Peptides against a protein of PDB entry 4GXB. Designs and how they scored, part 179

Target 1, 277 residues: chain A of PDB entry 4GXB
Amino acid sequence: VPTEEVSLEVLLSNGQKVLVNVLTSDQTEDVLEAVAAKLDLPDDLIGYFSLFLVREKEDGAFSFVRKLQEFELPYVSVTSLRSQEYKIVLRKSYWDSAYDDDVMENRVGLNLLYAQTVSDIERGWILVTKEQHRQLKSLQEKVSKKEFLRLAQTLRHYGYLRFDACVADFPEKDCPVVVSAGNSELSLQLRLPGQQLREGSFRVTRMRCWRVTSSVPLPSGSTSSPGRGRGEVRLELAFEYLMSKDRLQWVTITSPQAIMMSICLQSMVDELMVKKS

## One batch from the design tools (peptide; made by RFdiffusion4, then SolubleMPNN)

Design b2_p26_3_s1 (from b2_p26_3, 11 letters changed)
Fold by OpenDDE base, seed 4:
Structure b2_p26_3_s1 (fold): chain B 277 residues (1-277), chain A 26 residues (1-26)
Amino acid sequence: as target 1 above (277 residues)
Amino acid sequence: MLSKEEYKKLLEELRKKTPPRLFLDL
């Protein structure tokens, strides 16, 4: 692609648009810096955020596809998909809520975290009780962003990334699940027939390894899962988990977001390593 | 990204500290 100046749209978690003028040849960090500058986010806070490729659903929800890599050209990465559904989103890229304290010290950082948190609650990524919802609403009305975030930090799945409904082979084959990544775990929520909602917690510290695989389903005469077109690539995330002492078992998640899940796993591991050092 | 070796070390050190929590009723 020839180097040209272009206008690139980057979305916040709440769908707010940030337009930046960049070169088509600008790498991910260059674009991130441009976004930060546009938002008046100080340089020392840029590292707390990343650019993600997402698919915007009809309802406005974001399906995270992957984190943009350092060597990527965001303009090219998003435009090459030739679909307006794909967007670039700015989101915080750390897991430990303790880092919120650093970000919240700045007005712009505070606003970004607030907007993201509100959006995550509205989208059901963060789980709230009725009473908590009332409290959050009251804080919103008072425009008490810091207090709002402090309350939000105590909520279930705060800081998690929620994926689209998918399928796992655990505890049973072809089990519908909702996966969320956060707090150094994959949370798998599922409801088996006649049972209550259950959550399986798979801590990254007990994952010996993981892999992403892609396959093209053979045209088997059997009814392909509803919504997958013929020839659609099937992505799977498989991880080998320490279920008990000296007992490893593979768990496989079939999801179009398998790549993003693997990125989350690696990111969580990386953060744990940083904390250890 | 952590190297394979670094990840293995992390796993070895932390796996004993984090028990599995599988399919708790909610």
Scores: peptide ipSAE 0.021, ipTM 0.452, DockQ to the pose 0.049; fails the geometry check
Fold by OpenDDE base, seed 3:
Structure b2_p26_3_s1 (fold): chain B 277 residues (1-277), chain A 26 residues (1-26)
Amino acid sequence: as target 1 above (277 residues)
Amino acid sequence: MLSKEEYKKLLEELRKKTPPRLFLDL
């Protein structure tokens, strides 16, 4: 692609638009630096954030497709999809809430975390009780961003990325689940018929391996999940999990976000390795 | 960076310390 100067729109978690002038040949880090500069985010905080490709749903929610890789050209990556529903989003890219302390020391970092956290709560990614919601609302009205974040850090699934409803083969075949990634785990929330909401926790430290696979359903196969068009690619994330001593079991999640899930797994593992090094 | 052997050892130690939590009632 010929190198030319272009305007690129990058969204914050709350949908705020950041317009940056970049080259079509600028790689992910170059664009990230441009966004940081536009926001007045210090250079030493850039590494706490990443650019993500998302699909904006009709309700304005973001379905995360993948993290933009270092070798990618964000302008090309988003425009090549030829659909306005695809956006580039800036989000924090670490999992341990302890790193919030570093980011919160800066006004811009604080604002970014605050905006993301508010959005995650509003979207139901962070789970809140009625009382917690009241407290959060009070802090929001007072514009006490630091206190808001401190409270939010104690909430269930703080720092998690929530995926769209999908299907897993565990605990039962074709079980509808909501998967969330965070705190070095995949959380699978599910409600079996006649049962209460349950959460299965799959810690990355107990995963021997994982893989993403793609398949094309046969046209004649009645197994077309109602929402998948004939011939649509089926993505699966499978991981081999240490269920008990010397007992490994494969768990398979069928989701169009399987790639993003795998990226989250790798990212969580990488962060754990950094902490142990 | 950890070697493959070091990583494997680390993973084994982490597996011992981090039990699975499956399908807790919420």
Scores: peptide ipSAE 0.025, ipTM 0.490, DockQ to the pose 0.047
Fold by OpenDDE base, seed 2:
Structure b2_p26_3_s1 (fold): chain B 277 residues (1-277), chain A 26 residues (1-26)
Amino acid sequence: as target 1 above (277 residues)
Amino acid sequence: MLSKEEYKKLLEELRKKTPPRLFLDL
């Protein structure tokens, strides 16, 4: 792609648009810096955020596709898809809420975390009781962003990335699940017939390994995931999990977001390694 | 397997409910 100056739209989690003037040849970090500058985010806080490729759904919700890599050209990455559904989103890129303390000390950082958290609650990524919701609304009305975040940090699935509903082979074959990544785990929420809503927790520290596979469904196979056209690539994330002492079991998630799930796993592992060092 | 609409329904149901009970902390 020829090097040209372009206007690139980057969205915040709440859908707020940030327009930045960049070169088509600018890499992910260059674009991130441009976004930070536009938002007046200090340089020392840039590392707490990343750019993500997402698909905007009809309801305005974001389906995360992947994190943009350092070598990528965000303008090219998004425009090459030739669909207006694909967007670039700025989001915090750490898992431990302890890092919120660093970000919250800055006005812009605080605003970003607040906007993201409000959006995550509104989208149901963060699980809230009625009483908690009342408290959060009160704090939101008062525009008490720090207190809002402090309360939010205590909520179930705070800081998690929620994926679109998909299918897993756990606890049963072809089980519909909603997967979320955060707090060094994959959370699988599911409802089996006649049962209550349940959650399974898979800690990354108990995953021996994971892999992403792609396959093209055969036309004759009735195994086409509902809603996928014939010939659409099927992605799966499989991880080998230590279920009990000396017992490993493979768990497979079938999802178009399998790549993003694997990125989350790696990111969580990397963060844990940094903390231990 | 669930249809696309069933998947959406599941997502909405999961979103609207209080935190689910953890049956496995593996």
Scores: peptide ipSAE 0.031, ipTM 0.490, DockQ to the pose 0.018; fails the geometry check
Fold by OpenDDE base, seed 5:
Structure b2_p26_3_s1 (fold): chain B 277 residues (1-277), chain A 26 residues (1-26)
Amino acid sequence: as target 1 above (277 residues)
Amino acid sequence: MLSKEEYKKLLEELRKKTPPRLFLDL
C-alpha cells in the first residue's frame, strides 16, 4: 500500500470517535501514540491501553476480534476487511484493577476508564444488583467519576472482556455458553435446561496448555451456528485444565472469537508473570 | 444446532438493568 496521509477513526468503548491523522504505513504503536496525543493522554499512560479490532453489531455493541499486533498497520488491517462494521477501539489492556490507580491520577485516564466502565455496564459485561445500579446511577448523575469507578471495581466481572454467546463441550457437548475473560480466568456462564444459571471459573494458573484451531466444516457437520455461511472457518479454543488433583480434562470452546480468547489468556498469563518478577 | 433465539435468551438472562449512556468529552 502506498504511504499516504489518512484520517483514521478510532473509537472509545462508548462509541465516541477519535479522528487522527496518520500514515497508512504507521504501525500500531504509532497510531496509539497519535490517539493518545489527540486525547492529551500522557505518554506514561499509553502503555495501559491497546488498540483492538472489533466488529460493531447492529445494536452498537462491539464484538472483539483481536488485539492489533505491534507489526500491524491499523489502517490496512481495518480497511482490508472491506466492511464498515469493523472498527478500531481503544481500551485498557491490563487486568489487575490496581493499575486503575495509576490511570485515574490523570483526568484523561480517568475519563477513559469511566467511559469504558459505563459502557461495560450498559452492555451487561459487568453484573450489577438493583441496589448497585441505583448507586451507580446516582454517581453518574453527579458525574462523580472516581467514586463511580471505586464502586465499579467491586462489581462482578469488573475488568472482564465478555464475548458473544458461543458453544462449549463442557459441562455437556454443544452447551451454549457466554464466556468472559478477566481476573486471570475464563468465566463460562451457562444455563442448562431446567437448571439455574451457572458460572464455571477456569483459572489460567490451572491451564496446562491451550490452543486455537481452525477448520473448514464438512458438509455433514450438523453444528452450523446460525449465521455461518457454508464454508466459513470454524475456530475453536481448547485448553487442558486441571479439574482436580492429577485430573486433567480438555475443554473446547467453539467461537469466532477463539483468537481473541487466546490473546486474553496469554495477556493474563503475561501480566501474572510480571507480578512474580 | 443452536438457534439464534437460544443464544439471545442466554445473553438476556445474563443481562441486567444498566445506567443510561453518557458520552464524555476527552
Scores: peptide ipSAE 0.005, ipTM 0.349, DockQ to the pose 0.015

Design b2_p26_3_s2 (from b2_p26_3, 11 letters changed)
Fold by OpenDDE base, seed 3:
Structure b2_p26_3_s2 (fold): chain B 277 residues (1-277), chain A 26 residues (1-26)
Amino acid sequence: as target 1 above (277 residues)
Amino acid sequence: MLSKEELKELLAELRKKTPPRLFLDL
């Protein structure tokens, strides 16, 4: 690709647009550095953030497709999709809230975490009670970003990435679930008819392995589930989980975000490995 | 949307980064 200077739009979690001038040949790190520079984020904090490819839904919510890899050219990666619904998003890329302390020491880092957290709460990624919501709103009105984050850090699914509703074979076949990744786990939330919300927690430390598979549904005469054309690639994330002592069980999640889920798993494992070293 | 080929390549790269991790005796 000829090297050309282009304007690239990178979104924050709240939809704020950051326009950066980059080369079409700039790799992910180069673009990330350009975004950091535009935001006045110091170099030592760049590593706490990553660029993600997302699909913007009609409601403005982001469906995370994948993390941009180091070898990728973000401009090419997003424009090659030939759809304006695809965006590049800057988001924090660590899981342990302890790292928030490092980021929050800087004004720009604080603002980024705050904007992300507000967005995650508004989107229902972070679960809040009515009272907690009231407290958060009060802190937001006071523009007390540090206190807001400290309260948010105590909330259920703080720091989690929430995926679009999908299907799993747990606890039963073809069970509608909402998957969230965070705190070194996959959380599978389901509400069966007439039942309370249930959550299955799958800690990455108890996963022996995982895999992503792709399949093309055979044109079986059965009506494809609403929204997937007969020719759409079906993605699945399967992981082998230690349910109990010496009992391994495969759990399979069918989701167009299976790749992103696997990236999250790897990222969580990598972070745990760094902490052990 | 990633093409089937692009997806395969991405998955291949992800597999390289994800060694079949035995149970991390964490």
Scores: peptide ipSAE 0.015, ipTM 0.521, DockQ to the pose 0.093; fails the geometry check
Fold by OpenDDE base, seed 4:
Structure b2_p26_3_s2 (fold): chain B 277 residues (1-277), chain A 26 residues (1-26)
Amino acid sequence: as target 1 above (277 residues)
Amino acid sequence: MLSKEELKELLAELRKKTPPRLFLDL
């Protein structure tokens, strides 16, 4: 792609548009810096955020595809997909809520976290009781962003990334699940027939290994499962998990977001390693 | 046989030494 100046749209978690003028040859960090400058985010806070490639759903929800890597050219990465559904999103890229304290010290950082948290609650990524919702609403009305975040930090799945509904082979084969990544775990929410909602917690520290695989479904003659078009690549995330003492078991998640899940796992592990150093 | 704690520690140490290998079986 020839080097040209272009206007690039970067979205916040709430769908707010940030337009930046960049070169088509600008790498991810260059674009991130441009976004930070546009938002008046201090340089020392840039590292707490990343750019993500997402697919915008009809309802405005974001399906996270992957984190943009350092070597990527965000303009090229998004435009090469030739679909307006794909967007670049700015989001916090750390897992430990303790880092919120650093970000919240700055007005812009505070606003970014607030907007993200509001969006995550609205999207049902953060689980909220009726009473908690009332409290959050009251804090929103008072425009108490810090107090709002402090309350939100106590909520279930705060800081998690929620994935689209998918399928796992745990606890049973072909079990519909909702996967969320955060707090050094994968949370699998599921409702088996006739049972209450259950959540499985898979801590990354108990994962021996994980892998992403891609397969092309063989044209099975008879049972065209109606929803997956013939020829769509099936992605799976498989991880070997220590279920109990001396019992390792493979868990496989079938999801178009398997790559993003693996990125989350790696990111959570990396953060844990930094904390131990 | 390693205890759960020993295995956790071993895995932690292994992760420090070797980044988790994403095996892409393409």
Scores: peptide ipSAE 0.015, ipTM 0.495, DockQ to the pose 0.279; fails the geometry check
Fold by OpenDDE base, seed 2:
Structure b2_p26_3_s2 (fold): chain B 277 residues (1-277), chain A 26 residues (1-26)
Amino acid sequence: as target 1 above (277 residues)
Amino acid sequence: MLSKEELKELLAELRKKTPPRLFLDL
């Protein structure tokens, strides 16, 4: 792509548009810096955020595709997909809520975390009781952003990324699940027929390894999940988990977001490593 | 960037502190 100045749209978690003038040749960090500058986010807080490639659904929800890598050219990465459904989103890129304290000290950082958290609650990524929801709404009405975040930090799945409904082979084959990544775990929520809602928590610290695989289903395969066209690439995330003492078991998640899930796993591991160093 | 071996060692230490919680009723 020729180097030229372009207007690039970057979305916040709530769908707010940030327009930045960048070069088509600007790398991910350059674009991130441009977004930060546009928002008046100080340089020392840029590292707490990342750019993500997402697919916007019809309902306005974001399906996270992947984190943009350092070598990527965000303008090229999004435009090469030739679909208006793909967007670039700015989101916080750490998992430990303790880092919120650093970000919240700045007005812009506070606003970004607040907007993200409101959106995550509205989308059902953060799980709230009726009473908690009432309290959050009251704080939102008062525009008490710090208090809102402090309450939100105590909520189930605060800071998690929620993925689209997919399939896992655990606890049973072909189980429909909703996967969320956060707090150094993958949470698998499922409701089997006639059973209560269950959550499987897979801590990254108990994962021996993980891998992403891609395959093209053969036309004759009977298990065409409803909605996947014949010939669509099937992505799987498999991880080997320490279920009990000296007992490893593979768990496989079949999802178009398998790459994003693996990125989350690596990111959570990396953060844990930084904290221990 | 941690080597595979370093990561393995770290995970091994962390495993002692973080038990799995599998399929809790909600």
Scores: peptide ipSAE 0.015, ipTM 0.469, DockQ to the pose 0.047; fails the geometry check
Fold by OpenDDE base, seed 1:
Structure b2_p26_3_s2 (fold): chain B 277 residues (1-277), chain A 26 residues (1-26)
Amino acid sequence: as target 1 above (277 residues)
Amino acid sequence: MLSKEELKELLAELRKKTPPRLFLDL
């Protein structure tokens, strides 16, 4: 692609648009720096955020596809998909809420975390009781962003990334589940027929390994998943989990977001390794 | 959607980064 100056749209978690002028040859870090400059985010806070490729749903919700890699050209990566549904989103890229303290010291950082957290609550990614929701609304009305974040940090699934509803083979085959990644775990929420909502926690520290696989359904298999056209790639995330002492079991999640789940797992492991060093 | 080739490359990169490590529950 010839090097040309282009306008690139980057979205915040709440859908706010940030327009940056970049070169088509600018890599992910170059674009991230341009976004930071546009927002007046200081250079020392850039590393707390990343650019993600997402698919915007009809309801305006984001389905996370993957994190943009350092070698990628964001303009090319998004435009090559030839669909307006694909967007680039800026989001925090750490898991430990302790790092919020560093980001919150800056006005722009505070605003970014606040906007993201509000959006995550509105989307139901962060789980809140009725009373907690009332308290959060009161803090929003007072525009007390720091107090809002401090309360939010105590909430269930704060800092988690929630995925679209998918299927797992645990606890039973073909179980519909909602997967969330955060706090060094995959949380699997499931509701079996006639049962209450259950949550399974899979800590990354108990995963021996994981893999992503892709397959093309054979034409003969009548498993018309209603939404996948003939020939769509099926993605699966499988991980080998230490269920009990000396008992390893494979768990498989079938999801179009299997790649993103794998990226989250690696990112959580990497962060844990940094903390141990 | 990632092209089949882009997906393969991404999967290859992910495989390189993920050494199977048994992490003990701390």
Scores: peptide ipSAE 0.014, ipTM 0.485, DockQ to the pose 0.092; fails the geometry check

Design b2_p26_3_s3 (from b2_p26_3, 7 letters changed)
Fold by OpenDDE base, seed 2:
Structure b2_p26_3_s3 (fold): chain B 277 residues (1-277), chain A 26 residues (1-26)
Amino acid sequence: as target 1 above (277 residues)
Amino acid sequence: MLSKEELKELLKELREKTPPRAFYDL
């Protein structure tokens, strides 16, 4: 692609548009720096955020596709898909809420975390009781962003990334599940027949390994998951989990977001390694 | 078992509801 100056749209979690002038040849970090400059985010806080490729759904929700890698050209990555549904989103890229302390001391950082958290609550990524919701609304009305975040940090699935409903082979074969990644785990929420809503926790520290596979279903044999056309690429995330002492079991999640799930796993592991160093 | 879409809607409405009590850490 010839090097040209272009206007690139980057979205915040709340759908706010940030327009930046960049070169088509600018890599992910260059674009991220341009976004930071546009927002007046200090240079020392840039590393707490990343750019993500997402698909915007009809309801305005974002389906995370993947994190943009360092070698990528964000303008090319998004435009090459030739669909207006694909967007670039700025989001915090750490998992431990302790890092919020560094970010929220800056006005711009605070605003970014606040906007993201409000959006995550509105989308149901963060789970709230009626009482908690009342408290959050009160703080929002008072524009008490720091207090809002402090309360939000105590909520279930704060800082998690929620994926689209998909299918897992655990605890039963072909079980519909909602997967979320955060706090060094994958959370699987599901409801079995005659049972209450349940959540399974898979800590990354107990995962021996994981892999993503891509396959094309044959026309004759596989029960097509509802909503996928015959012949569409099927992505699966499989991880080998230490279920008990000396007992490993494979768990497989079938999802178009399997790649993003694997990115989250690696990112959580990397962060844990940094904290232990 | 709930369909994929039914589960999606159910879990979307978890806002303002009590989080799942049946938690198992594997």
Scores: peptide ipSAE 0.100, ipTM 0.470, DockQ to the pose 0.017
Fold by OpenDDE base, seed 1:
Structure b2_p26_3_s3 (fold): chain B 277 residues (1-277), chain A 26 residues (1-26)
Amino acid sequence: as target 1 above (277 residues)
Amino acid sequence: MLSKEELKELLKELREKTPPRAFYDL
């Protein structure tokens, strides 16, 4: 691709648009730096954020596809998909809420975390009670961003990435689940027919291994899910989990976001390694 | 949707990963 100057749109979690002028040959870090400069985010805070490829759904929600890798050219990566539903999103890229303290010291960092957290609550990624919701709304009305974040940090699934509804083979085959990644775990929320909502927690420290597999569904004559045209790749995340002492069991999640789930697992492991060093 | 080639490259990188032994609360 010839090197040309282009305008690239990067979205914040709340859908705010950041337009940056970059070269088509600029790599992920170059684009990230351009976004940071546009936002007046200091250089020492750039490492707390990453660029993600997402699919914007009809309701405006983001389905995270993957984290953009260092070698990628964001302009090429997004435009090659030839669909306007794909966007680049800036989001925080750490799991431990303790790192919020570093980011919150800066006005721009604070604003980014606040906007992301508000969005995550509005989208139901962070779970809130009625009383907590009232308290959050009060703080939002007062525009008390620091206090808002401090309260949010105590909420269930704060800092988690929520995935689209998918299917797992646990606890039963073809079980509909909602997966969330955070706090060094995969949380699987499920509701079986006639049962209450259940949550299974799979800690990364108890995963022996994980893998992503791809398969082409055989043309089953059954008109199943209209959304996957003939030839769409089925993605699965499988992990081997220590269920009990000396008992390993494979758990498989079937999801178009299997790649992103795997990236989250690796990212959580990497962060834990940094903390132990 | 990832291009077929991009998916292949990503899948290659996402081969069976094993966390470091130090992480296993075994």
Scores: peptide ipSAE 0.111, ipTM 0.751, DockQ to the pose 0.047; fails the geometry check
Fold by OpenDDE base, seed 4:
Structure b2_p26_3_s3 (fold): chain B 277 residues (1-277), chain A 26 residues (1-26)
Amino acid sequence: as target 1 above (277 residues)
Amino acid sequence: MLSKEELKELLKELREKTPPRAFYDL
């Protein structure tokens, strides 16, 4: 792509648009710095955020595709897909809510966390009771952003990234699940026939390894789920999990977001390593 | 078993309710 000055749209979690003038040759960090400058986010807080490639759904929700890597050219990465549904989103890129304290000290950082948290609640990524919802609404009406965040930090799946409903081979084969990543785990939520909602917690510290695989389903004549065209690439995240002492078991998640899941796993591991140092 | 879509909607509704917590040991 020839080097040209372009206007690039970057979205916040709530869909707010940030327009930045960048070069088509600008790398991820260059674009991130431009976004930070546009928002008046201090340089020392830039590292708490990342740019993500997402697919915007019909309802305006975001399906996270992947984190943009350092060597990437965000303009090229998003435009090469030739679909208006793909967007670049700015989101916080740490897992430990303790880092919120650093970000919240700045007005812009506070606003970013607030907007993200409101959006995550509205989308059902963060689970709330009726009473908690009432309290959050009251705080929102009062524009008490700090208090709102403090309450939100106590909520179930705060700071998690929720994926689209997909399929796992655990606890049963071809089990529909909703996967969420956060707090150094993958949470698998599911409901088996005649049972209540169940959650499986897979801690990254008990994962020996993980891998992402892509395959083209062979045209097997049997019950193809109607939505997958004959040529769609199947992505799987498989991780080897320590179920008990000396018992490793592979768990496989079939999802178009398998790459994003693996990125989350690596990111959580990296953060844990930083904390141990 | 619930479909992926049914499960998605169910979990979405939980955002305003106290979700039942049933954990299986891993």
Scores: peptide ipSAE 0.045, ipTM 0.541, DockQ to the pose 0.017
Fold by OpenDDE base, seed 5:
Structure b2_p26_3_s3 (fold): chain B 277 residues (1-277), chain A 26 residues (1-26)
Amino acid sequence: as target 1 above (277 residues)
Amino acid sequence: MLSKEELKELLKELREKTPPRAFYDL
């Protein structure tokens, strides 16, 4: 692609558009810096955020595809997909809520976290009780962003990424699940027939390993996932989990977002390693 | 296998934003 100046749209979690003038040859970090500059985010806070490729759903929700890698050209990465549903999104890229303290010290950082958190609550990524919702609404009305975030930090799945409904082979084969990644875990929410809603916590510290595989379904397979035609690539995330002492078991999640899930796992592990050092 | 309806109900419950408190052993 010839090097040209282009206007690139980057979305915040709430769908707010940030237009930046960049070169088609600008790499992910260059674009991120341009976005930061446009938002007046200080340089020392840039590292707390990343650019993500997402698919915007009809309802405006974002399905995270992957984190943009350092070597990528965001303009090319998004435009090459030839679909307007694909967007670049700015989001915080750390898991430990303790890092919010660093970001919240800055007005722009505070606003970014606030907007993201509001959006995550609205989208149901962060789970709230009726009472908590009332409290959050009151804080929103008062425009108390810091207090809002402090309350939000206590909420279930604060800081998690929620994935689209998918399928796992645990606890039963072909079990529909909703996966969320955060707090050094994969949370699997599911309801088996005749059972109540359940949540399983798979801590990354108990994962011996994980892998992403791609396969082409054989024509004879009866379980056509809804919406995947014959010959569509099936992505799976499989991880070997320490279920109990000296008992390892493979768990496989079938999802188009398997790559993003693996990125989250690696990112969580990396962050834990930084904390241990 | 959960039916489409069961999945829909699951999603509905999750949308109500009430945190699940039932945990299964891992």
Scores: peptide ipSAE 0.030, ipTM 0.481, DockQ to the pose 0.016; fails the geometry check

